# Peptides against a protein of PDB entry 5JXT: the designs that were tried, part 163

Target 1, 319 residues: chain A of PDB entry 5JXT
Amino acid sequence: SLLPKKEINVYIGMSEMQVKWYQKILEKDIDAVNGAGGKRESKTRLLNIVMQLRKCCNHPYLFEGAEPGPPYTTDEHLIYNAGKMVVLDKLLKRIQKQGSRVLIFSQMSRLLDILEDYCVFRGYKYCRIDGSTAHEDRIAAIDEYNKPGSDKFIFLLTTRAGGLGINLTTADIVILYDSDWNPQADLQAMDRAHRIGQTKQVVVYRFVTDNAIEEKVLERAAQKLRLDQLVIQQGRAQVAAKAAANKDELLSMIQHGAEKVFQTKGAFGTMAEKGSQLDDDDIDAILQAGETRTKELNARYEKLGIDDLQKFTSESAYE

## One batch from the design tools (peptide; made by RFdiffusion4, then SolubleMPNN)

Design b2_p21_7_s3 (from b2_p21_7, 9 letters changed)
Fold by OpenDDE base, seed 2:
Structure b2_p21_7_s3 (fold): chain B 319 residues (1-319), chain A 21 residues (1-21)
Amino acid sequence: as target 1 above (319 residues)
Amino acid sequence: SKEELQELVKESAEKFKEALK
């Protein structure tokens, strides 16, 4: 029988470089962040700020001129300049040592480019599929990864490209490097490994930048998922309709953690204390804290009814 | 508070503008 998947949110602090870039993004559109644009502030502008903040949470090198150089060479700076890469680098060593294979999902094809450079730098064998990958090349990559005795350790996928009904049950670890606004897209990605034919316990690690917009993206996705579940259970198909964040919700998401980001001169959390020098005990502590916070998050939404979940504005950025 | 955040954001934006000069 297929074992239930284990899902763990991994809460990760920003690097010093990410904090600096996060500040710059907020400062560039400060009037929008302060809500000074009022009714005239376009939803498109707020969505753009959200997308830049999510890029920053993924990797600062997603911005033009952020990569240190010349020379423009892949080195340890690719890892220590992004909190998610520091945790990923340690986690992948553990995953490889245990004889597991891993799917890494992102919303951003340009992040997969950074992850390819990282895989080459660390000597990890990988496959890649994104939205631009030709159909034949997708089949070839899947077949090469799923081959008995495949030397391919990592599969890099965009979340949407991974949603296309493919079977990757030869992997037992799933890393969601970032989250989709639609929790169903992430579930569909997990279901590539968590499917009939899986023989191992599937573990899903969801990376979440702590004290940043990604916490609010996660909360909103969890709220939506609970609403979808309750709608299915109650047979009330009409309730699911408010999928798109309004302006006030987007503004609250942008403002979340902004105060602490502006007060911070260095990195956040474990990244401030140890930076790239995380050991195995630090990773265990991060995973244990993440498992606790994941249970708390789920328990928060499980207690809410449909009417409460519909009225549940994400706690104000000031709560 | 909202007001404290707005002040901090304003001060940071002013410092950033000064550093770009």
Scores: peptide ipSAE 0.014, ipTM 0.467, DockQ to the pose 0.066; fails the geometry check
Fold by OpenDDE base, seed 1:
Structure b2_p21_7_s3 (fold): chain B 319 residues (1-319), chain A 21 residues (1-21)
Amino acid sequence: as target 1 above (319 residues)
Amino acid sequence: SKEELQELVKESAEKFKEALK
């Protein structure tokens, strides 16, 4: 029988470079961040800020002129300048050592470009599929990854491209490098490994930048998922939870952790203490803390009724 | 305020440091 998947949120601090870029993004639009525009602030402006902050949480090299150079060579700086890359680099070594194979999902094809450079730099053999990949090339990549005795360790996918009903049960580890606004897209991505034909325990690691907008993206996704489950169970008409965040919700998400970012000199958390020198014990501590916070997050929403889950409380932005 | 926003960012960094201890 297929074992239940284990899902762990991995809460990761920003690197010093990410903090600087996060501050720069907030400072550029400080009037919007402070709500000084009130009802006059464009929803489009707030959405653009959210998109830039999410890019920063993924990797600072997603911004023009952020990559150090010339020379523009892949080196350890590709890793230590992004908290998620530092954790990924350690986690992949562990995954490989245990004889597992891994799917890495992102919303951003440009992040997959960085992950390709990383794979080449570390000597990891990989496959890639994104939204631009031709149908024939997708089939070829899937077949190359799934073949008996495949030397391909990593499959890089955009979450949406991975949603296309493909079978990747030859992998047992799933990394969600970032989260979709729609939790169903992430579930569909996980279901590429967690499907009939899987023989191993599937483990899903969801990377979440701590003290940043991604925590609120995660909370909103968890809330929506629980609401969808309760609506199905109770047979209540899907009061279409307003699928799009309103301006106040977006503002609250932008403001979450923003004060701490402005006050911080250097990196956050373990990135400040150890930077790229994370050891196996540090990774175990991060995973254990993440497992605890994941249980707490789930328990918070399991206690809420439909009416409570429909109220996106802005109060959670400051807690 | 900009100052309130700066403090919120610092606290989240500290919470992350504590969560990793």
Scores: peptide ipSAE 0.012, ipTM 0.433, DockQ to the pose 0.069; fails the geometry check
Fold by OpenDDE base, seed 4:
Structure b2_p21_7_s3 (fold): chain B 319 residues (1-319), chain A 21 residues (1-21)
Amino acid sequence: as target 1 above (319 residues)
Amino acid sequence: SKEELQELVKESAEKFKEALK
């Protein structure tokens, strides 16, 4: 029988470089961040800020001129300059030692480029599929990953490209490096490993940058998912969940954690204390804290009815 | 409500402006 998947949100502090770039993004558009544009501020401008902040949460090298060089060489700086990479690097070592295989999903094909460089640097054998991958090359990559005795440890996928009904049950670990605005896209990604033919316990690690916009992306996705579930259960199919954030919601999301980011000198949390020197105990602590916060997040939305979830406004960014 | 969200966004924006001083 297919075992239920275990889902854990992994809350990760920003590196010093991420904090600096996050500050710069907010400062560049400070009038929009402060709501000074009022009713005239475009939703497009706010969506652009959100996209830049999400890039920063993923990796600072997604920005032009952020990568150290010349020479432009892959080195340990690729890891320590992004909190998610520091955690990923330690987690992948553990996953490999236990004889597991891993799917890594992202919304950003350019992040997969960084993850390819990382895989080469660490000597991890991998496959890749994104939105630009030709149909034949997708089939070849899937077959190469799924073949008996495959040396491919990692499969790198864009979340939407992985959604195409493919079977990857030869992996038992799923890492969501970032989250989709549509929680169904992430579920469809998880279901590539959590499907008929899976023989292991599937574990899903969802990376979330702590004290940043990604917490609000996650909360909104969790709210939407719960609303969709309740609508299905109650037969109220006509309640179209608001698919897109409004302008005020986007502004609130941009402002979340911004004050603390400006007050912070250096990195956040365990990244400030240990940086790239995380040990196995530090990873266990991060995973345990993440499991607790995941339960709390789920419990928050499980108590809400349809009417509450429809009216639910994001709590103040400063509560 | 949309009004409550607008108030929270305003309060958040004010706190953010104060933190930038």
Scores: peptide ipSAE 0.017, ipTM 0.421, DockQ to the pose 0.053
Fold by OpenDDE base, seed 5:
Structure b2_p21_7_s3 (fold): chain B 319 residues (1-319), chain A 21 residues (1-21)
Amino acid sequence: as target 1 above (319 residues)
Amino acid sequence: SKEELQELVKESAEKFKEALK
């Protein structure tokens, strides 16, 4: 029988470089961030800020001129300059030692490029599929990954490209390196490993940059998922369609953690304390804290009705 | 149906994606 999947949000502090870039993004558009611009900030401008902040949460090298060089060489800096990479690097070692295989999903093909460089640097054998991957190459990559005795440890996928009905039950670990605005895209990604033919306990690690916009992306995704579930249960299809973020919601998401980011000169949390020197106990502590916060987050939304979930999208902008 | 719900979720996702453009 298929075991239930275990989902854990992994809350990760920003590296010092991420904090500096996050500050620069906010400073560039500070009038929009403070809401002080008497001109109604365009939704497009706010969405661009959101996209830049999400890029920063993923990896600072997604910005032009962020990578140290010349020479442009892959080194430990690729890891320690992004909190998610520091945790990923330790977690992948543990996953490999356990004899597990892993799917890594991202929204950003350019992040998969960084993850390819990382895989090469660490000597991890991988497959890749993104939105540009030809159909034949996609089949070949899936077959190469799924073949008996495959030496491919990692499958790198864009969430949307991986969502297309593929069976990847030869993996038992799923890492969501970032979250989709649509929680169903992430569920479809998880369902590549968590389906008929899976023989292991599927574990899903969702990476979330702590004290940053990604917490609000996660909250919004959780709200939407619960709303979608309740709409299904109650037959009220019309309620789900209104979930486009308004300007005030986008502004609130951008402002979340911004003050603490401006006050901080270094890295956050465990990244400040340990940086790239995270040990197995630090990873266990991060995973345990993440499991607790995941339960709390789920419990918060499970208690809410449709009307409460619709109101919460408005009230969380003022507290 | 599960299919109609998946379509509604897809439409909501596309509307959100269009609203992000």
Scores: peptide ipSAE 0.000, ipTM 0.265, DockQ to the pose 0.019

Design b2_p21_7_s4 (from b2_p21_7, 11 letters changed)
Fold by OpenDDE base, seed 4:
Parts: C-alpha cells; sequence; structure tokens
Structure b2_p21_7_s4 (fold): chain B 319 residues (1-319), chain A 21 residues (1-21)
C-alpha cells in the first residue's frame, strides 16, 4: 500500500549576501514598498518586486553581477551565499547516505542552472527537465533516472514541467526548493514520487526562507488549498478562489519581514551562527523546528471554515 | 484565528512603516 507522504516546511534563514540583496530590492522601490504610490502604483510593479524578492530567497546569483568574479568559477561561495543551498548541501549528504533518491523542484529554470553547477561541483549525478526541454529529451531523462541501478541521484525539475503526468516513483525524497503560487502545482510535483509504484515512505521538504516574502507565499498557498478542499467537500463549486493576489495582498506580502531585514546586519538565524558550518545536529534542529511550525500552520487553517477563509481573502486587503 | 492572523499582518505592516520613517 502507498504510505501517506510526510510534508515538512524547512524554514531557512537568509545568508548575509541574501540580506544585502533583499535590502537593495526593497530600497530600489521603497516608495512602492511603503505604499506611497497609492492607487496609481501598478499591480505589475508590485509583481516585479515580488519576483525579485523570490529570486533573492532562492539564490542571489539570479541577479546580474551578483556572482563573484572574474574568474567565474563554481566554488563553496555558490553554497554559503544562499541559505537554501547550505541546508540543501547538508540534507543531500544525509539523503544519499540513507540510500534515497531525490527530486528537486523549482519555479525558476535559472535556479536549476545553479543547481546543475552545484551538482557538478559536488559530483552528484543528475537528470534535468524544464519548460524548454524537448519532448524526446524529457523521455530520455525520465528513463535514465528510472532505469534499474541508475547512478542518477538527483532529478532537477521545474515544478510545471514535472507536473506533466510523469512517474518518478524511483525517488522517495522531494525537495520543493521554492513554492508555486498555485498549491496544486506543488501537489502535482509531489505526486510524481508519491504515486502507485512507490515502495518507500515519501518525504517532502518544502524550503521556505524565514522572515521573508516566501512565508506569505506559503500562507497564501495553504489558504487557497484549504479553501479549494472545503469548496469540493461542501459542493460549493461556484466559489472561484481568486486565483491572483490583489494589489493590497501583494503589498502586504512585500512588507512582511522587511523591517527585520533592514534592522539585520549579516545573516539570519542559524545562518548567522554557523553559516556554511552547519552540522548534523543543526540540520536536525532545523527539521524539528520546521516540523513544529508545519503542524502549527496546518492547525491554523484546519480550524477555518469556508466563510472565514473567504472573509480573510476579502478583508485582509482593508485592515 | 483569522482575526489573529489579520492582526499579525497588520502589526507587521505597521511596524514596517514605522521602521522606514
Amino acid sequence: as target 1 above (319 residues)
Amino acid sequence: SVEELRKLVKESAEKFKEALK
């Protein structure tokens, strides 16, 4: 029988470089961040800020001129300059030692480029699929990963490309390096490993940059998912969950954690204390804290009815 | 509660506006 998947949000502090870039992104558009643009501030401008902040949460090298060089060489700086990479690097060592295989999903093909460089640097054998991958090459990559005795440890996928009904049950670990705005896209990604033919306990690690916009992306996705579930259960099919964030929701998401980011000198949390020197105990502490916060997050939304979730999406714009 | 979450978001936004003054 297929075991239930275990989902854990892994809350990760920003590196010093991420904090600096996060500050710069907010400062560049400070008038929009403060809401000083009023009714004239375009939703497009706010969506651009959100996209830049999400890039920063993923990796600072997603920005032009952020990578140290010349020479542009892959080194330990690729890891320590992004909190998610520091945690990923330690977690992958553990996953490999336990004889597991891993799917890594991202929304950003350019992050997969960084993850390829990382895989080469660490000597991890990998496959890749993104939105630009030809159909034949997708089949070849899937077959190469799924073959008996495959030496491919990692599969790198864009979340939407991984959604295409493929079977990857030869992996038992799923890492969501970032989250989709649509929680169904992330579920569809998890279901590539958590499907008929899976023989192991599937564990899903969702990386979330702590004290940043990604917490609000996650909260919004969780709210939407709960609303969708309740609508299905109650037969109220007509409640189209507003698929797109409104302007005020985007502004509140941009503002979340921004104060603490401006006040912070250096890195956040365990990244400030240990940086790239995380040990196995530090990873266990991060995972345990993440499991606790995940339970708390789920418990908040499980108590909410349809009417409460609908009110929340409507009133959180005006208070 | 939804009210607590709203309060937290509002308090976070207010604190942010104060820190940027």
Scores: peptide ipSAE 0.016, ipTM 0.471, DockQ to the pose 0.039
Fold by OpenDDE base, seed 2:
Structure b2_p21_7_s4 (fold): chain B 319 residues (1-319), chain A 21 residues (1-21)
Amino acid sequence: as target 1 above (319 residues)
Amino acid sequence: SVEELRKLVKESAEKFKEALK
């Protein structure tokens, strides 16, 4: 029988470079961040800020001129300049040592480019599929990864490309490097490994930048997922329609953690204390804290009814 | 508070503009 998947949110601090870039993004559009544009502030402008903040949470090298150089060489700076890469680098060593194989999902094909450079730098054998990958090349990559005795350790996928009904049950670990706005897209990605034919316990690690916009993306996705579940259970199809964030919700998401980001001169959390020098005990502590916070988050939303969840989309989750 | 955030963000933006000069 297929074992239930274990899902763990991994809360990760920003590097010093990420904090600096996060500050720059907020400062560039400060009037929008402060809500000074009022009714005139376009939803498109707020969505753009959200996308830049999410890029920053993934990797600062997603911005032009952020990569140190010349020379432009892949080195340890690719890892220590992004909190998610520091945790990923340690986690992948553990995953490899235990004889597991891993799917890494992102919303951003340009992040997969950085992850390819990382895989080459660390000597990890990988496959890649994104939205631009030809159909034949997708089949070839899947077959090469799923081959008995495959030397391919990592599969890099965009979340949407991974949603295309493919079977990757030869992997038992799933890393969601970032989250989709639609929790169903992430579930569909997990279901590539968590499917009939899986023989191992599937573990899903969801990376979440702590004290940043990604916490609010996660909360919103959890709210939507709970609403979708309650709608299915109650047979009330009409409630699911307000999936798109309004301007006030987007503004609240942008403002979340911004004060602490502006007060911070260095890195956040474990990245401030240890930087790239995380040991195995630090990773265990991060995973344990993440498991606790994941249970708390789920328990918070399980207690809410449809009417409560509809109100929480209008009221900031801090009241 | 949103007001404290607005102050901090404004002060940071002013410092950043001064550092670019």
Scores: peptide ipSAE 0.015, ipTM 0.468, DockQ to the pose 0.067; fails the geometry check
Fold by OpenDDE base, seed 1:
Structure b2_p21_7_s4 (fold): chain B 319 residues (1-319), chain A 21 residues (1-21)
Amino acid sequence: as target 1 above (319 residues)
Amino acid sequence: SVEELRKLVKESAEKFKEALK
């Protein structure tokens, strides 16, 4: 029988470079961040800020002029300048050592470009599929990854491209490098490994930048998922979860952790303490803390009824 | 508080604008 998947949120501090870029993004649109525009703030402007902050949480090199150079060479700076890369680099070594194979999902094809450079730099053999990959090339990549005795360790996918009904049960580890606004897209992605034909325990690691907008993206996704489950269970089809965040919700998400980001000189959390020098014990501590926070998050929403979840405005980061 | 954030963010933005001059 297929074992239940284990899902763990991995809460990761920003690097010093990410903190600096996060500050720059907030400073560029300060009037919007302060809510000084009130009703005059464009929803489009707030959505653009959210997208830039999410890019920063993924990797600062997603911004023009952020990569150090010339020379533009892949080096350890590709890893230590992004908290998620520092954790990924350690986690992949562990995954490989245990004889597992891994799917890495992102919303951003440009992040997959960075992950390709990383794979080449570390000597990891990989496959890639994104939204631009031709149908024939997708089949070829899937077949190359799934073949008996495949030397391909990593499969890099955009979450949407991975949603296309493909079978990747030859992998047992799933990393969600970022989260979709729609939790169903992430479920569809992890179900590529967690399907009939899987013989191992599937483990899903969801990377979440701590003290940043991604915590609020995660909370909103968890709320929506619970609401969708309750609507199905109770037959209350009328509870259309408001699919789109309103301006106040977007503003609250942008403001979350912003004060601490402005007060902080350097990196956050384990990135401040250890930087790129995370050891196996530090990774175990991060995973254990993540497992605890994941259980707490789930327990918070399991107690809420439909009416509570509908009223659940993202608590202001300032309440 | 939202007011403290607004102050910090404003002060940071002003410093950043000055450093870009």
Scores: peptide ipSAE 0.024, ipTM 0.556, DockQ to the pose 0.066; fails the geometry check
Fold by OpenDDE base, seed 5:
Structure b2_p21_7_s4 (fold): chain B 319 residues (1-319), chain A 21 residues (1-21)
Amino acid sequence: as target 1 above (319 residues)
Amino acid sequence: SVEELRKLVKESAEKFKEALK
């Protein structure tokens, strides 16, 4: 029988470089971030800020001129300059030692480029599928990954490209390197490993940059997921979860953690304390803390009815 | 409660506005 999947949000501090870039993104658009500009900030501008902040949470090298060089060489800096990479690097070693195989999902094909460089640098055998991958190449990559005795440890996928009904039950670990705005896309990604034919306990690690916009992306996704579940359960098809964030919601998301980011000169949390020198105990502590926070997050939304969730998503944080 | 969550969000927003003055 298929075992229930385990889902753990892994809350990760920003590296010093991420904090610096996060500050720069906020500073560049400070008037929009403060809401002080008497001109109603365009929704497009706020969405652009959100996109840049999410890029920063993923990896600072997603920005032009962020990568150290010339020479542009893959080195340990690729890892220590992004909190998610530091945790990923340790977690993948553990996953490999356990004899597990892993799917890594991201929204960003350019992050998969960084993850390819990382895989090459660490000597991990991988497959890749993104939105640009031809249909034949997708089939070939899936078959190469799924073949008996495959040496491919990692499958790199964009969440939407990997969501297309494929079977990857030869993996038992799923890493969501980032989250989709639509929680159904992430569920579809998980269901590539968590489906008929899976023989192992599927574990899903959702990376979430702590004290940053990604916490609010996660909260919004959890709200939407709960609302969708309740709508299905109650047969109330008319309660379309408002798919698009309003300006005030986007502004609130941008502002979340920004104060602490501006006040901080270094890395956050375990990244400040240990940086790239995370040990197995540090990873266990991060995973345990993540499991606790995941339970707390879920418990907050499980108690809410449809009307409460609708009210919560409709009220601006500022009225 | 939803009210507690709203309060927390509002308090966070006010703290942010104060810190950026």
Scores: peptide ipSAE 0.026, ipTM 0.526, DockQ to the pose 0.036

